# Ledger of designs, part 1: peptides against a protein of PDB entry 3V4L

All scores and structures are predictions.

Target 1, 386 residues: chain A of PDB entry 3V4L
Amino acid sequence: GQPLAKDKVALLIGNMSYWEHPKLKAPLVDVYELTNLLRQLDFKVVSLLDLTEYEMCNAVDEFLLLLDKGVYGLLYYAGHGYENFGNSFMVPVDAPNPYRSENCLCVQNILKLMQEKETGLNVFLLDMCRKRNDYDDTIPILDALKVTANIVFGYATCQGAEAFEIQHSGLANGIFMKFLKDRLLEDKKITVLLDEVAEDMGKCHLTKGRQALEIRSSLSEKRALTDPVQGAPCSAEALVRNLQWAKAHELPESMCLKFQCGVHIQLGFAAEFSNVMIIYTSIVHKPPEIIMCDAYVTDFPLDLDIDPKHANKGTPEETGSYLVSKDLPKHCLYTRLSSLQKLKEHLIFTVCLSYQYSGLEDTVEEKQEVNVGKPLIAKLDMHRGL
Positions, changes and structure headers below are counted from each chain's first letter, unless a header gives other numbers.
Peptide ipSAE was made for these designs. It is ipSAE averaged over its two directions, with the distance scale d0 held at 1.0 Angstrom where the peptide's residues are scored. Compare it between designs on one protein only; published cut-offs may not apply.
A fold fails the geometry check if it doesn't show the stated peptide or something in it is severely misdrawn.

## One batch from the design tools (peptide; made by RFdiffusion4, then SolubleMPNN)

Design b1_p8_2_s1 (from b1_p8_2, 4 letters changed)
Fold by OpenDDE base, seed 5:
Structure b1_p8_2_s1 (fold): chain B 386 residues (1-386), chain A 8 residues (1-8)
Amino acid sequence: as target 1 above (386 residues)
Amino acid sequence: EEVKLVPM
């Protein structure tokens, strides 16, 4: 019979905005496109951008809580990385220069923890460099991995080589994701699918002799990303997993705010990623005596580090939101909250209405505080130690 | 525009 997954869970991490290292661009598009494809494959996807070491550890811990016997686990990482002695290290955005193993997440440690969960399939897609880090002399003493015939690594590049992104003025995929996305929905054994991606990448003149996909697997069964999820969650563990995932993806409800001047504002919310939300405001009713009227959002929690110069933009693109802009309502003011994992408390902010009456030169302001609770990933309290 | 490959 066709193999069944008990469930399917994916963690996607894209690190771009490094503090002490060159900034990347491809992880933004690659995490977004892969999220949409894995959702079409019935994966529960957590998608996170620009994580610190501590935030990456907590994201992995929360991902491991979603794993159980016969669950398919997929980890995707796009960002800086290295490989020492056959161990792959993912570099957090706060990593020092030079970084070392103590500042990074070891993928083989995550694999060990996934094997303890008795998963049905473990897939790692590593879109990072595999060069040796000569500043790290640490030989990881890894505990012996269990002999599980359910592991697949897709490395964007060969051992000791670089992975590349294409930098131009627009949005572009990394080289690996550019070819992976075209085949990801195919009903094929995951190792066969990745081998076809390797052949497609091998035809690319840009990467010929610079980057080649490497597949490492122990996968003895015919497992595919298309394998159906086992029907209705009957176990208490499956219900808990579904509730945990649902909490990390709950948006605030749209609000209609009414001001004393008779202006009505619609306040709306959209998810770009599990830790990135767009707030948008629109004037839905204006009295005729009010000639000009704008609705600004302000007074955000300090934990979010919101620069007012990047808030209340006339387009989503001016906030740095290029991916979801087509799905957003037009003629709003837009604000991008890109670090929801830092939010310790409820998201409380002020909506400030600035308006002018016909025949008065002075602007009038009215303010209303809004509490939207904990949006998206902020419900998992990723900044609280376990 | 020059297409530049940048290491990840």
Scores: peptide ipSAE 0.364, ipTM 0.880, DockQ to the pose 0.794
Fold by OpenDDE base, seed 2:
Structure b1_p8_2_s1 (fold): chain B 386 residues (1-386), chain A 8 residues (1-8)
Amino acid sequence: as target 1 above (386 residues)
Amino acid sequence: EEVKLVPM
């Protein structure tokens, strides 16, 4: 019979905004596009941008809580990385220069933990460099992996080689995602799908002799990313997992704020990623005696590191949100919260209404505090250990 | 535009 997944869970990490390393661009688009494709494949997707070491560890721990016997686990990583002695290291955004294994997440350690969950399939898609780090002499003594015959690694590049992104004036994919996205929805054994992606990459004149996909697999069964999820969650554990994932993806409800002057503001929320939310405000009612009226969001929690210069923009793109802008209401002010994983408390902020009456030169301000609880990934309390 | 490949 066709293999069944008990469930399908994906963690996607895109690191771009490195502190001590070159900034990347492709992980933004790659994580977003892959999220949308994996959702069409009935994956529960956690998508995270720009994680510190601690935040990456917590994201992996929360991902492992979503894994169970017969669940398909997919980890995608796009960012800086290295490979020492066949161990793949994902580099967090706060990694020092030079970085070492102690500053990085070992993928083979994650695989060990996934094998302890008795997963049905383990897929690693690693869109990172695989060069040796000569500043790290650490030989990780990894425990012997269990022989589970359900492991697939798709490496964006060969051992000892670089993975590449395309830098131009616009948004572009990494080389791996550029080819992966065209095949990902195909009902094929995952190793066959990745082999076809490798062939497509090999035919491209831009990548020929510069980057080649490497597949490492122990997968003995015909398992595909298209494999159907086993029907309604029959176990208490499956229900708990579904509720946990749903909590991590719950947006605040849209709000209508009423000010004393009779202005009504619509406050809305959109998810770009599991840790990235757009707030948008619009004037939905204005008394005729008010000639000018603007609604700003301010007084965000300090943990979010929101620069007011990037808040309250006339377009989503001016906030750095290029991917979800088509799905947002027009004629709003937009604010991008890009670090929801850092939120320790409830998201409390102020909506400030600035307005002017006809025939008065003075601007009037009214303020309302808004508490939207813990949005998206902030519900997982990724900081509970500090 | 010159397509520049940049290491990840």
Scores: peptide ipSAE 0.360, ipTM 0.877, DockQ to the pose 0.747
Fold by OpenDDE base, seed 4:
Structure b1_p8_2_s1 (fold): chain B 386 residues (1-386), chain A 8 residues (1-8)
Amino acid sequence: as target 1 above (386 residues)
Amino acid sequence: EEVKLVPM
């Protein structure tokens, strides 16, 4: 019969905004496009941007809680990385320069933990450099992996080489994602699909002799990303997994705020990623005596590091949201919360209505506090391990 | 536009 997944879970990490390293651009687009494709494949997708070492560890731990016997696990990473002695290291955004293995996440350690969950398939897609880090002389003594015959690595580049992104004036994919996205929905054994992606990349004149896909697999069964999920979630474990994933993806409900002046504001929320939310405000009713009226969001929790200069923009693009802007309502003020993983408390903020009456020179302000609880990934309390 | 490859 066709192989069945007990469930399908993906963790996608895109690191771009490095503190001590060159900033990247492709991980934004790559994580977003891959999220949308994996959702079409019935994956439960957690998508995270710009994680610290601690936040990456917690994201992996939460991902491992979603894994169980016969579940398909997919880890995608886009960002800086290196390979020492056949071990792949993902570099967090807070990694020092130079970084070492003690500042990074070892992919083979994650694989060990996935094998302890008795997963049905383990897929790693590593869109990072594989150069040796000469500043890290650590030889990791890894425990021997179990012989599970359900492992696939897709490396964006060959051993000792760089992975590349395309920089131009617009948004672009990394080279790996550029070709992976065109085939990801194909009903093929995952190793065959990746081999076809390798052939497509090999035709690219830009990366010829600079980047080539490497496939490393121990996959004894014909498993595909298209493999259907086995039945209704009837087990207690499947229900718990579904509830955990649902918590990480629950947006606040849209609110209609009513001010004393008779102005009504629609407050809306959109997910860009599991840790990135856009707040938007729109004037849905204005008395005719009010000539000017704007609804600003202010007084965010300090743990979110929100610069007021980047809040309350007239377009989603002015917030740095280029991907979801088409799905947002027009004629709002937009604020992008890009670090929801940092939220320790409830998301409480102020909606400030600034308005002017016809024939009065003075601007009037009314304020309402809004508590939206813990949005998206903030419900997992990724910081509770301290 | 000049297409620049940047290492990841």
Scores: peptide ipSAE 0.355, ipTM 0.874, DockQ to the pose 0.787
Fold by OpenDDE base, seed 3:
Formats: structure tokens, sequence, C-alpha cells
Structure b1_p8_2_s1 (fold): chain B 386 residues (1-386), chain A 8 residues (1-8)
């Protein structure tokens, strides 16, 4: 019979905004495109950008809580990385220069933990460099992996080689994602799909002799990313998993704010990623005696590190939101919250209405505090220290 | 259009 997944769960991490390393661009688009494709494949997708070491550890721990017997687990990583002695290390955005294994997440350690969950399939898609880090002489003594015959690695590049992004007109895609996205929805064994992606990438003149897809697999069964999820969650564990994922994807409800001057503001929320939300404000009613009015958001929690200079933009693109801008209402002010994983408390902020009456030169301000609870990934309390 | 390859 066709294999069935008990469930399908994906963690996608894209690190770009490194502190001590070159900034990347491709992970933004690659995580977004892959998220949309995996959602079409009935994956529960957590998508995270720009994680610190601690935040990456917590994201992996939360991902592992979603894994269970017969669940398909997919980990995608795009960012800086290295490979020492056949161990792959994902580099967090706060990693020092030079980074070491102690500052990085070992993919093989994650694989060990996934094997303990008795998963139906383990897929790793690693869009990172695989060069040796000569500043790290640590040989990880990994325990012998169990023979589960359900592991697939897709490495964007060969051992000891670099992965590349293609920057074009301000946007970038990873070369791996560029070819993977065209085939990801195909009903094929995942190793066959990746082999076809490797052939397509091999035709790319830009990367010929610089980057080639490597597939490492022990997959003994015909498993595909298209494999249907086993019917309605009947176990308590499946219900908990569904609730945990749903909790991480709950947006605040849109609000209509009414000011004393008679201005009405629509406050809305959109998810770009599990840790990235756009707030937008629009004036839905204005008294005729008010000639100008704008609705600004301000007084955000300090944990979010929001620069007011990047808030309240006239376009989503001016916030750095290029991907969801088509689905957003027009004629708003837009603010992008890119670090929702850092939020420890409720998201409380101020909506400030600045307005001018006809025949008065002075601007008037009215303020309302808004509490939207914990949006998206902030509901998982990733910062609750163990 | 200048296509740039940047190492990841």
Amino acid sequence: as target 1 above (386 residues)
Amino acid sequence: EEVKLVPM
C-alpha cells in the first residue's frame, strides 16, 4: 500500500542577519517558498528567521515535541554552516568569529533525537556551506545512530564545498531551493525527487564545478513528501501536537479602534513567518473636519528591539516585507516585527493617532494601548529557560 | 542584470 505518515512536521530555519559574519539574503525567500510548498503537502510548518544559538536550540526542542512514532520530520536550514568529520553544524546569528561547535547546532545530534521519537521519515535539507572549519578541532563523539532506514539528507553542496545564493534585482534564492521548489510537489520517493533536483542543478552553468547536490540516504521504503497524513487525529498525542502547532500560528484578531475625535482605525495582523508578523493600521473613518490623520504604532516591548525608524512605513516593502505585500491591504502604515521569538510578555503597544483639524495649525494626538496577547511563535514561550 | 553568486 502507499505509505502513510502519522503526521508531517517541518522546521525551517533561515539565518541571514549574522552579527559577526557576512549577511545572507537567500534564506528569506527560500524559507518562505519552502513553507508554502510544504503547507500544500499538509506539513505542519514552523518557519523561523534569524535565530540565536539559544533560540535555535529551543526551536529544535519544540520541533522534537511535535515528532512521534510514524511522524514525518523535515528540517530545513539555510544559513552559514560547516562540516567537520562528517558532522554538519548550523551557525546561529550570534555565533562568534571564528565560530566553534560549542556555538553551533550539530545536525547529527538532532537526528539522534529524531530517531528516539521513532519517526516514519527524517529529512534534512541543508542549504549551507560544507567547508571544514579549521578553527574547530572538536571531534564530536556521537553515539552510534540506530539503523532506522528512514533518513534522507539533501545537502545543497558537496563535502568540503560552498553553497551559493543567486542575488538578482535585490532578491536572492539559494541555488538548491531554486531547483528544489520546481519538483517538491511531485509524488516521488524523496530520494528520487532529490536525484532529479541534482540533475537539474547540474545543468546550471553558474554552479557547474562549484556546487552540486549531495544525497545521503538510508531510506529503504518508498516514502514521499506527498504521502498522505493518516486520518483524523485519534490519539491524545496527535491532538496535543495539532494544538501546539496551531498555537504557534495564531494571529491576533483584527481590531477596530475608535478615537474620541471620531476617527476609526482598523488594526490588522499578518504572518510572514512563525516569528515575523506585520502590523498594519488603516483609517476606516475620518470626520470631515479632520483634514489629516495618521495612525502610528509605538511603545513596543523592549525585547523586540524595534527601531522606530523602521516602523510605520507607507509600504510593506519599506519594512523589508517583500513576500506578503500582495496579500496585505493597501493604504496602511506597516510595521514588521521580525523577532517574535524574543517576546516574553504579551505584545502590548500603543496606537497613536496624530491628526489636524481644519483651521488649526497644531497637531492633536490621541493614544490607545493595545494588548494582543502572545502572537504566533511567542505562544510557545521558547525563552522559558530549562 | 548583474547576477551575483554569494557563498552561504
Scores: peptide ipSAE 0.363, ipTM 0.880, DockQ to the pose 0.786

Design b1_p8_2_s2 (from b1_p8_2, 4 letters changed)
Fold by OpenDDE base, seed 2:
Structure b1_p8_2_s2 (fold): chain B 386 residues (1-386), chain A 8 residues (1-8)
Amino acid sequence: as target 1 above (386 residues)
Amino acid sequence: MEVKLVPM
């Protein structure tokens, strides 16, 4: 019979905004597009951008809590990385220069922990460089992996080689994701699907002799990303997993704020990623005696590091949100919260209404505090270990 | 436009 997944869970990490390393661009688009494809495949997807070492460790721990016997686990990483002695290291955004294994996440350690969960399939898609780091002399003593015959690595590049993104004036995929996205929905054994992606990449004149997909697999069964999820969640564990994932993806409800002057503001929320939310405000009612009226969001928690110069923009694109702008209401002011993983408390902020009456030169301000609780990934309390 | 490949 066709294999069944008990459930399907994916963690996608895209690191771009490095502190001590070259900034990347492709991980933004790659994580977003892969999230949408994996959702069509009935994956529970956690999508995270620009994680520190500590935040990456916590994201992996929360991902491992969603894994259980017969669950399909997929880890995607796009960002800087290296490979020493056949161990793959994902580089966090706060990694020093030079970085070492102590500053990075070892993928084979994550695989060990996934094997302890008795997962049905373990897929790693690593869109990173695989060059040796000569500044890291650490030989990781990894415990012997269990022989589970359910492991697939898709490396964006060959051992000792670089992975590439396409830098142009706009948004572009990394080379791996450019070809992966065209095949990902196919009902094929995951190793066969990746082999077809390797063939497609090999036909590309841009990447020929520069980047080639490497597949490493122990997968003995005909498992596909299209494999159906086994039934309604009949187990208590499946219900708990579904509730945990749902909590991490719960947006605040849209609110209608009413001010004393009779102005009504619609406050709305949209998820770009599990740690990236857009707040939008619109004037839905204005008394005729009010000639000018603007609604700004301000006084965000300091942990979010919100620059006021990037808040309250007339377009989503001016906030750095290019991917979800089509799905947002028009004619709003937009603010992008890109670091929800840093939020320790409730998201409390101020909506400031600035307005002017006809025949009065002075602007009037009214303020209303808004508490939206912990949005999205902030519900996982990724900081509880400090 | 020259397509510049940049290492990831």
Scores: peptide ipSAE 0.321, ipTM 0.852, DockQ to the pose 0.732
Fold by OpenDDE base, seed 3:
Structure b1_p8_2_s2 (fold): chain B 386 residues (1-386), chain A 8 residues (1-8)
Amino acid sequence: as target 1 above (386 residues)
Amino acid sequence: MEVKLVPM
């Protein structure tokens, strides 16, 4: 019979906004495109951008809590990375220059922990460089991995080589994701699918002799990303997993604010990623005596590090939201919250209505405080250190 | 269209 997954869970991390390293662009689009494809494959997807070391550790820990016997686990990473002695290291955005293994997440350590969960399939898709880091002489002594025969690595590049992004007109895609996305929905054994992706990459003149997909697999069974999830969650653990994932994806409800001047504002929320939310405001009712009015969002929690210069934009694109802009209401002011993982408290902010009456030169302001609770990933309290 | 390959 076709293999069944008990459940399917994916963690996608895209690091771009490095502090001490060159900034990337591809992880934005690649994480978004892969998220949408994996959702079509009935994966529970957590998608995270620009994580610190601590935030990456917590994201991996939360991902591991979603794993159990017969669950399919997929980890995708796009960002800076290196490979020392056959160990792959994902570089957090706060990593020092030079970075070392102590500042990075070892993929093989994550694999060990996934094997302890008795997972049905472990897939790693690593869209990062695999060059040796000559500043890190640490040899990770890894315990011997269990022989689980359910592991697949798709490396965007060969050992000792670089992975590349293709920048076009301000957007970028990773070369790996560019070819992976065209095949990801195919009902094929994951190793066969990746081999076909490798062939497609090998036909590309841009990548030829610079980047080639490497597949490392112990997968003895015919498992595919298309494998159906085993029916209704009958176990307490499956219910807990579903609830935990649902918490990380709960948007605030849209609300209508009424101001004393008689202006009504619609406040809405959209998820770009599990840690990235767009707030949008629109004037839904304006008294005729009010000639001009705008609804600004202000007074965000300091933990979110929101620059007011990037808030309240006339387009989603001006906030850096190029991907979800088609699904957003038009004629709003848009604010992108890109660091929801940093939120320790409830998301409380002020909606400021600035308006003018006909025949008065002075601008009037009215303010309302809004509490939307913990949106998206902020519900997981990733900042609760042990 | 300038195709830029940037290392990741």
Scores: peptide ipSAE 0.330, ipTM 0.860, DockQ to the pose 0.775
Fold by OpenDDE base, seed 1:
Structure b1_p8_2_s2 (fold): chain B 386 residues (1-386), chain A 8 residues (1-8)
Amino acid sequence: as target 1 above (386 residues)
Amino acid sequence: MEVKLVPM
């Protein structure tokens, strides 16, 4: 019969804003495009940007809670990385220079934990360098992996080689995602799909002799990312998984704020990633006696580290949001919250209305506090485990 | 514009 997935779950991590290492650009686009493709494949996708070591550990732990017998698990990582002794290490944004295994997440440790969940398929897509780190002489004592015959690694590059992003004047993919995205929706065995991606990459003159896809697989069954999800959730665990995923993707409802002067403001919310939200404000009603008015958001929780210089912009792009701008309402002020994983409390902030009456020289201000609860990934309380 | 490959 056609293989069935009990469910399909993906964790996508894109690290680009490194503290002590070169900044990347491709992970932003790659995680976003892969999220949209995996959603078309009926994956439950958690997409996270710019995680610290602690935040990456918690994201992996929450991902492992979504895994169960016959579930398809996919981990994608784009960012800095290395490979020592056949072990792949993902580098967090707060990693020191030089980094070591103690500052990084070992992919083979994650694989071990996924095997304990009796998953139907384990896919790792690693868009990172595979050079040896000569500052890390640690030999990880990994326990022997179980023979599960359901593992697929797609490495963006060969052992001991670099993975590359394309830097130009605009947004661009990493080399791996550039070719993967064109085939990801094909109804093929995942190893056959990745082999075709490797052939397409091999035709690229830019990376010829510099980067080549490596496939490592024990997959004995004809499993595809297109394999249908088994219908209604038949288990308590499947219901919990569906609820946990839904919580991580729940946006605040749009609200209409009414000020004493008679101005009405629409406040709206959009998800860019599971940890990145855009707030937008628009004036929906203005009394004729008010000649000018603007609605600013301010007084965010300190844990979010919101720079006021990047808040209340006339375009999404001026906030650093280049991907969702087409889906946003026009003629708003926009603010990007990029670190929702740091939010321990409710998202409380102030909407400040600045306005001027006809025939008065002075601007008047009115303020209203807004509580939107815990948006998106902040509902998972990734901090509750320590 | 010259396309630059940057290591990830």
Scores: peptide ipSAE 0.333, ipTM 0.859, DockQ to the pose 0.752
Fold by OpenDDE base, seed 4:
Structure b1_p8_2_s2 (fold): chain B 386 residues (1-386), chain A 8 residues (1-8)
Amino acid sequence: as target 1 above (386 residues)
Amino acid sequence: MEVKLVPM
């Protein structure tokens, strides 16, 4: 019969905003596009940008909690990385320069933990450099992996080579994602799909002799990303997994705020990623005696590190939100919260209404505090280990 | 426009 997944779970990490390393651009687009494709494949997708070492460890731990017997697990990483002695290391945004294995996440350790969950399929898509790090002399003694015959690695590049992004004036994919996205929805064995992606990349004149896809697999069954999920979530474990994932993807409800002056504000929320939310405000009712009226959001939790200079923009693009801007309402003020994983408490902030009456020179302000609880990934409380 | 490949 066709293989069935008990469930399908994906963790996508895109690291771009490195502290001590060159900033990247492609991981933003790559994680976003891959998220949308994997959702069409009935994956439960957690998508995270710009994680520290600690936040990456917690994201992996939460991902492993969603894994169980016969579940398909997919890990995608886009960012800086290296390979020493056949071990792949994902570099967190807070990694020192030079980084070492002690500052990085070992993919083979994650694979070991996934094998302990008795997963149906383990897919790693690693969009990172695979150069040796000569500053890391650590030889990791990894325990022997179990012979599960359900493992696939897609490396964006060959061993000892670099992966590349295309820097243009606009948003662009990394080279790997550029070709992967065109085939990802195909009903093919995942190793056959990746082999076709490798052939497509091999035709690209830009990357010829610079980057080539490497496939490393131990996959005895005809498993595809298109494989249907087995039945209704009737097991207690499947219900718990569904609730945990749903909890991590629940947006705050849109609110209508009423001010004493008779102005009504619509406060809305949109997810860009599991840790990135856009807040938008719009004037939905204004008394005719009020000539100017703006609704600003302010007083965010300090843990979010929100620069007021990047808040309350007239367009989503001015916040750095280029991907979801088409799906947002127009004529709002927009604020991008890019680090929801850092939120320890409830998201409490102030909506400040600034307005002017006809024939008065002075601006009037009214303020209303808003508590939206823990939005998106902040519900998982990734900080509880400190 | 020159396509610049940048290492990841």
Scores: peptide ipSAE 0.320, ipTM 0.850, DockQ to the pose 0.754

